Peptides against a protein of PDB entry 7AE7. Designs and how they scored, part 218

Target 1, 321 residues: chain A of PDB entry 7AE7
Amino acid sequence: KVYKDLREFLEVLEQEGQLIRVKEEVNPEPDIAAAGRAAANLGKNQPAVFFEKIKGYKYSVVTNVHGSWQNHALMLGLDKNTSTKDQFYELNRRWDKFPVPPNVVKREAAPCKENVIDKDINLFEILPLYRINEQDGGFYISKASVVTADPEYPDDFNKLNVGTYRIQVKDRDRVGIQALAMHDIAVQLEKAEAENKPLPIAITIGNNPLVTFMASTPVGYNQNEYEFVGALQDGVPMDIVKSDLYDHLYVPAGSEVVLEGHIIPRVRTVEGPFGEFPGSYSGARLQCEVKIDRITHRTNPIFENLYLGIPWTEIDYLMAL

## One batch from the design tools (peptide; made by RFdiffusion4, then SolubleMPNN)

Design b2_p24_4_s2 (from b2_p24_4, 10 letters changed)
Fold by OpenDDE base, seed 3:
Structure b2_p24_4_s2 (fold): chain B 321 residues (1-321), chain A 24 residues (1-24)
Amino acid sequence: as target 1 above (321 residues)
Amino acid sequence: SELEELVKEQREKQKKLLEETVKE
């Protein structure tokens, strides 16, 4: 089975008993984190948790989408009881199908383009933001697939990078992004900053689970994550669409939310701390800042965010392979 | 430290943003 978007995957998770739906209104803090921890305590078959109603917000949150081996099996279109060994075997088999080029769809065919906000940007109107950990320095978007390109080779699709980075909300229209030197985005940013130019960026939220998986999986600088998604879909191309602001950036056609903007050149602001692991905080640092210039989103967008809790983190499954 | 103060200020800013949003 191949999924076009997050919604198709969530439907399967629910059908397979791997999603808990919270229908009652919850407070952003501490209820989302508390409910996530409670779900994690259900044992090895940890479900995704879907919050339909968040006080003060219009839209829903889902957490722990990748939070079990069962969910990982389902992501690959396998039986939920497929062994970790067999999942790994199948993943490797499909990996050899790289590259599978994506389909570029028309703007009118892309669900992520259903709604547009190009003025008075307010992230809080679109995303039910909350502190994942009580001691976090702010609200984090922790499961975004961030799209950037090489500013020297903007037309080289192989250099298009889709990565997962720690993103802290800084203001209604600004986020901090942790671009470490080892990340492909840091190479691209260095090139832009050398010329004192902004780096175009699209921060995509609520994707096909294989997009999120590949964005969290290191690949070569000259390898496109979308072409791996097609490989992991057993040769079925994924659908991408051109960004609204940039001709050289492509986003998943089915993204729930797309934040388009730019990294401000040579600006560094305080970011963090963030509790990446229970009881462990990555310290505060001066990090890059992104200005959000345009938002596109599906009607009733779902905010997919990372679950961080005891006894396990969703990161354990995203990085296990 | 200067960094601790900046973090504190940021936390307070974020808290206010959340409070404003939840009141709407």
Scores: peptide ipSAE 0.426, ipTM 0.882, DockQ to the pose 0.668
Fold by OpenDDE base, seed 1:
Structure b2_p24_4_s2 (fold): chain B 321 residues (1-321), chain A 24 residues (1-24)
Amino acid sequence: as target 1 above (321 residues)
Amino acid sequence: SELEELVKEQREKQKKLLEETVKE
């Protein structure tokens, strides 16, 4: 089984009993985080949690999409009861199929292009934002697949980076991004900032689960994560589409939301704190700031966000594979 | 510290933005 988008995966999760729907209206805080923790208490077979109605918001949230071995098995198109060992075996087998180039689809064929916002941008109108942890310094987007390119080699598809970074909402049209030196985005940003130029960026939310997985998996600077997604799909190419603002940036065709913009050169603003681990906070730091210039999104976009809870987090599973 | 004040300001700003969104 191959998934074109998050929605196809959520359908399978629901069919397999690995998704809980919360149909009643919830408060963004503390109910989303509380329900996530409650789901974690169901044991090792932690389901995704889908919140259909959130007070003050129009759209839905899903959490804990990658938060169990069953979900990981299903992500690979395996039986949900596939052993961890067999999952790793299959993952490694498929990894050897790299590279599998993606299909570039037309704009009109890409679900992420169904709606466009290019003025009066307000992230709160599109994303049901909430504090993941009570003491967080703000609202976080924690499962975005962030697309950037090498500004010196914008046409080199092998240098296109798709990564997961900690993103804090700073304003209606601004986010902070944690670009650590170990991340490929930091290399690209350094090049842009050397010339005092903006770095083009596309922040994609609610993707094919293998895109999210690969965005969290370090690869070589000259390796494209989309080509690994195709490998992990057992040789089936994933679908990508050109971003609206930039010819050199490609986004997953099925993304729920795409935030297109630029990292502002040589600007650093406070970001954090964030509770990355239960009872532990990554301190506040001066981080890069992104201006959002355009949003494309599916109709009724689903905000996929990270679950952080005890005893296991999605990070534990994303790092374990 | 200056950083603590900046964090506080960010939290207040975020809270205000959320409150505005819920009221609309």
Scores: peptide ipSAE 0.021, ipTM 0.594, DockQ to the pose 0.756
Fold by OpenDDE base, seed 4:
Structure b2_p24_4_s2 (fold): chain B 321 residues (1-321), chain A 24 residues (1-24)
Amino acid sequence: as target 1 above (321 residues)
Amino acid sequence: SELEELVKEQREKQKKLLEETVKE
């Protein structure tokens, strides 16, 4: 099975008993994190947790989407009981199908374009933001697939980067992004900042699970993550759509929320701390700041965010491959 | 709004954390 979006995957997770639906109104803190920890304690078959109602917010949250080997098997369209060994075998077999170019769909065919916000942007009205850990320096968006391009080669699709980065909310229309030197985004930003130019960016939230997986998987600078998604879909192309603000940026057609904007050149603001592991916080550092200029989103957008807990974090399943 | 207060609190916390980090 191939998934067009997060919603199709969540439906399968629920059908397979790999999603817990919380129907009662919860507090953003501490209930979301607490429920995630409780789900993790159910054993090795950790389900996703879907929160339908969050006090003070209009929309829903889902966590731990990639948080088990069963969920990983289902992501690959395999039986949920497929062994880890067989999952790896199948992943490697499909990897060799690279490249599988994506389909560029029309704007009217892209669910991520259902609604537009281009003025009075307030991230808190769209995303049910919460602190994942008690000592976090703020609200984090931790499972976004971030799209950037090489400013010197904007029309080279092979240099289009889709990566996952730690994103801290800074204001209603601003986020901090952790761009480490080893990341492709840092190379692209360096080129933009050399000319004191903004770097165009699209931050996509709530994607096809293979997009999120590939965004967390290191690939070559001249390799497009979307072409790997098609490979991992066993040769079925994924659907992408042009961003509204930038002709050279493409986003997943099925994204729940797309934040379009720019990295402000030569500006650094405090980011962190963030609890990557229980009791272990990365220090606060000066990091890049993104101005959000436009939002597109599906009707009733689902905020997919990372689960962090003991003993296994969702990161362990995303990065262990 | 409650949201504005949350952002303000976050900024204040971040400022404090920055000041603490620079002292280390």
Scores: peptide ipSAE 0.097, ipTM 0.706, DockQ to the pose 0.068; fails the geometry check
Fold by OpenDDE base, seed 5:
Structure b2_p24_4_s2 (fold): chain B 321 residues (1-321), chain A 24 residues (1-24)
Amino acid sequence: as target 1 above (321 residues)
Amino acid sequence: SELEELVKEQREKQKKLLEETVKE
């Protein structure tokens, strides 16, 4: 099976008994994190946790989407009981199908374009933000697929980068992002900052699970993550759409939320700390800052965020394949 | 440290933003 968006995947997870639905209203803190931990303790299957109602917010949150081998099997369109060995075999078989170019759909056909916010941007109106860990320096968006391009070669689709980065909310229309030297985004940012120019960016939230997986999987600088998604879909192209602000940026057509903006050149502000692992915190540092200039989103957008629980985190599964 | 103060200020700012949003 191939999934067009997060919603189709969540439906399958629920049908397969790999999703817990929390129907009662919860507090953003500490209830989301607490309920996630409780669900993880229910057994080996570690289902996704879907929170329908969050006090003070209009929209829902889902966590632990990639939080088990069963969920990974289902992500690949396999039986949920497929062994890790067989999942690895199938992953490798499909990997060799690279490249599978994506389909570029019209704006009118892209669910991520259903709603537009281009003024008075407030991230808190769109995303049910909460602290994942009690000691976090703030609210984090931890499972975003971030799209950037090479400013020297903006029309080279092979240099379009889709990556996962730690993103802290800094203001209603600003986020901090870790652009480390080992990341492809750092190469692109360096080129932009050399000219004192902003780097265009699209931060996409709530995607097809294979997009999130590939954004967390290192690939070559001249390899496009969307073409790997098509390969992992066993040769079925994924759907992408042009961003609203930038001709050279393409986002998943089915994204729940797309934050379009720019990295402010030569500006560094405090970011962190963040508890990436239980009992382990990445310290506070001066990091890049993004101005959000436009938001597009699906009606009733779902905020997909990372589950950080004991004994295993989603990061462990995302990096293990 | 200067960095610790900046972190504190940022936490206070984010708390305020959340409180304002929940009241709306």
Scores: peptide ipSAE 0.140, ipTM 0.739, DockQ to the pose 0.777

Design b2_p24_4_s3 (from b2_p24_4, 12 letters changed)
Fold by OpenDDE base, seed 5:
Structure b2_p24_4_s3 (fold): chain B 321 residues (1-321), chain A 24 residues (1-24)
Amino acid sequence: as target 1 above (321 residues)
Amino acid sequence: SELEKLVEEQRKKQKKLLEETQKK
């Protein structure tokens, strides 16, 4: 089984008993985190948690999408009871199918293009933002697949990077991004900043679960994550679409929300702290800042965000494969 | 520290932005 988008995956999770739907209105804080913790305590199956109604917001949140071995099995289109060993075997088998080039779809065929915001941008109107941890320095977008290219080789599709980075909301149209030297985005940013130029960026939220998985999986600088997604789909290409602002950036066609903008060259602003693990906070640091210039989104977009529960975090599952 | 002050200012800013959005 292959998923076109997050919604198809959520439907399967629900059918398989791996999704809890919260229909009652919740407070963003502390109810989202509390409900997530409660769900984690239900046992080894640790379902995704879908919040239909959030006080003060128009749209929904889903957490813990990758938060169990059952969910990982389903992500691969396997039976939910597939052993971890067999999941690894299948993952390795499919990995060898790389590269599987994506399909480039027309703008009109891409669900992520259903709505456009190009003025008076306010992230709070599109995303039900909340603090994941009480002591967080602000609101975080923690499961975004961030698309950047090499500014020296913008037409080289193999150098297109899709990565996961910690993103703090800084303003209505600004986010902080943690671009560490070990990340491919840092190489690309260095090239842009050497010329005092902005680095084009697309921050994609609510994707095909394999996109999110591959964005969290280190690959070579000259390897495209979308071509691995096709491999992990057992040879079925994923669908991508050209970004609105940049000819050389491609985003998943089924993304719930796409934030298009640029990293401001040679600007660093305070970011953090963030509770990456229970009881462990990464300190505040000066980090890069992104200006959001355009948003495209599906109608009634779902905000997929990271679950940080006890004892296991969703990060543990994303990094374990 | 200066950094702690900046963090607190940012927290206040984000809270205000949220409140302004929820009142609309």
Scores: peptide ipSAE 0.301, ipTM 0.832, DockQ to the pose 0.834
Fold by OpenDDE base, seed 2:
Structure b2_p24_4_s3 (fold): chain B 321 residues (1-321), chain A 24 residues (1-24)
Amino acid sequence: as target 1 above (321 residues)
Amino acid sequence: SELEKLVEEQRKKQKKLLEETQKK
């Protein structure tokens, strides 16, 4: 089975008993994190947790989407009881199908384009933001697939990067992004900042689970993550659509929310701390800042965010493969 | 430290932004 978007995957998770639906209104803090921990305590078969109603917000949250081997098997379109060994075998078999070029769909066919916000942008109106950890320096977007291009080669599709980065909300229309030197985004940003130019960026939230998986998987600078998604879909191309602001940036057609904007050149602002692991915080430091210029989103967008709990995090499953 | 002050200011700012959004 191949998934077009997060919603199709969540439907399968629910059918397979790998999703808990919380129908009662919850407080963003501490209830989301508490429910995630409670779900993790249900044993090795950790379900996703879908919160239908968040107090003070209009939209829903889902967490722990990748939080078990069963969820990982289902992501690959396998039986949920497929052994870890067989999952690895199948992943490796499909990896050899690279490259599988994506389908570029028309704007009218892309669910992520159903709604547009291009003025009076407020991230709090579209995302049910909460602190993942009690001592976090703010609200984080932790499972975004971030799209950037090489500013010297903007039309080179092989240099289009889709990566996962730590993103802190800084204002209604501003986010901080952690661009480490080892990340492809840092190479691209360095080129833009050398010319004192903004770096175009699209921050995509709530994707096809294989997009999220590949965005968290290191690939070569001249390899496109979307072409690996097609390979992992056993040769079925994924659907992408051109961004609204930039002709050279493509986003997943089924994204729940797309934040389009730019990294402000040569600006650094405080970011952190963030509890990347239970009981451990990465320190605060000066990091890059993104101006959000446009939002597109599905009707009733689902905010997918990372579960960081005991004993295992989603990162453990995303990186284990 | 100066960095700790900036972090605390940012926390207060984000809390205020949330409160303002929830009043609409």
Scores: peptide ipSAE 0.328, ipTM 0.850, DockQ to the pose 0.850
Fold by OpenDDE base, seed 3:
Structure b2_p24_4_s3 (fold): chain B 321 residues (1-321), chain A 24 residues (1-24)
Amino acid sequence: as target 1 above (321 residues)
Amino acid sequence: SELEKLVEEQRKKQKKLLEETQKK
């Protein structure tokens, strides 16, 4: 089975008993984290947790989408009880199908374009933001697929990068992004900053689970993550659409939310701390700042965010390769 | 430390932003 978007995957998770739906109104803190921990304590078959109603917000949150081997099997369109060994075998088999070029769909055919916000941007109106950990320096978007390009080669699709980076909300229309030197985004940012130019960026939230998986999987600088998604879909191309602000940036057609903007050149502001692992906090550092200039989103967008808790995190499954 | 102060200021700012949004 191939999934077009997060919603199709969540439907399958629910059908397979790998999603808990919380229908009662919850407080963003501490209830989201508490419910996630409670779900994690159910054993090795950790379900996703979908919160339909969050106090003070309009939209829903889902966590722990990738938080088990069962969910990982289902992501690959396999039986949920497929062994880890067989999952890796199948993943490797499909990996060899790279590249599978994506389909570029028209704007009117892309669900992520259903709604547009281009003025009075407020991230809190679109995303049910909460502290993942009690001691976090703020609200984080921890499971976004961030799209950037090489500013020297904007038309080279092979240099289009889709990566996962730690993103802290800084203001209604500002986020901090951790762009470490080892990441492809840092190479691209360095090129832009050398010329004192903004780096165009699209921060995509709530994607096809294979997009999120590939965004968390290191690939070559000259390899496109979307072409790997097609490979992991056993040769079925994924659907992408051109961003609204930039001709050279493409986003998943089915994204729940797309934040389009730019990294401000040569600006660094305090970011952190963040509890990346249970009981471990990365210190605060000066990091890049993104201005959000435009938002597109599906009607009733689902905020997919990372579950961090005991005994395991989604990172354990996303980086298990 | 200066860094701790900046972090605390940021926490306060974000809390305020949330509260302002929830009042709408």
Scores: peptide ipSAE 0.293, ipTM 0.829, DockQ to the pose 0.852
Fold by OpenDDE base, seed 4:
Structure b2_p24_4_s3 (fold): chain B 321 residues (1-321), chain A 24 residues (1-24)
Amino acid sequence: as target 1 above (321 residues)
Amino acid sequence: SELEKLVEEQRKKQKKLLEETQKK
């Protein structure tokens, strides 16, 4: 099975008993994090947790989407009881199908384009933001697939980068992004900043689970993550659409929310702390800042965010590959 | 809004953290 978007995957998770739906209104803090921890304690078959109603917000949150081997098997379109060994075998088999070029769909065919916000941008109106950990320095968007390009080679699709970066909300229309030197985004930013130019960026939230997986998987600088998604879909291309602001940036057609903007050149602001593990906080650092210039989103967008809990974090499943 | 206040509180916290980091 291939998934077009997060919603199709969530439907399968629910059908397979790998999603808990919380229908009652919850407080964003501490209930989301607490429910995630409770779900993790249900044993080896950790379900996703879908919060339908969040106090003070219009839209829903889902967490722990990748939080188990069962969910990982389902992501690959396999039986949920597929052994870890067989999952790895299948992953490796499909990996060799790279590259599988994506389909570029028309704007009118892309669900992520259903709604547009280009004035009075307020992230809090679109995303039910909450602190994942009590000591977090702010609200985090932790499962975004961030799209950037090489500013020297903007038309080279092979240099289009889709990565996962820690994103802290700084203002209604500002986010901090942790761009480490080892990340492809840092190379691209360095080139832009050398000329004191903004780096175009699209921050995509709530994607096809294989997009999120590949965005968290290191690949070569001249390899496109979307072409790996097609490989992992056993040769079925994924659907992408051109961003609204930039001709050279493509986003998943089915994204729940797309934040389009730019990294402000030569500006660094404090980001963090963030509790990556229970009891461990990455310190505050000076990091890049993004101005959000445009939002596109699906009707009733789902905010997919990372689950962090003991003993297994969702990161462990995303990075253990 | 309450959410805007939270953003401002976050900014204040960040500023404090930066100051604490610079004193080291």
Scores: peptide ipSAE 0.171, ipTM 0.712, DockQ to the pose 0.067; fails the geometry check

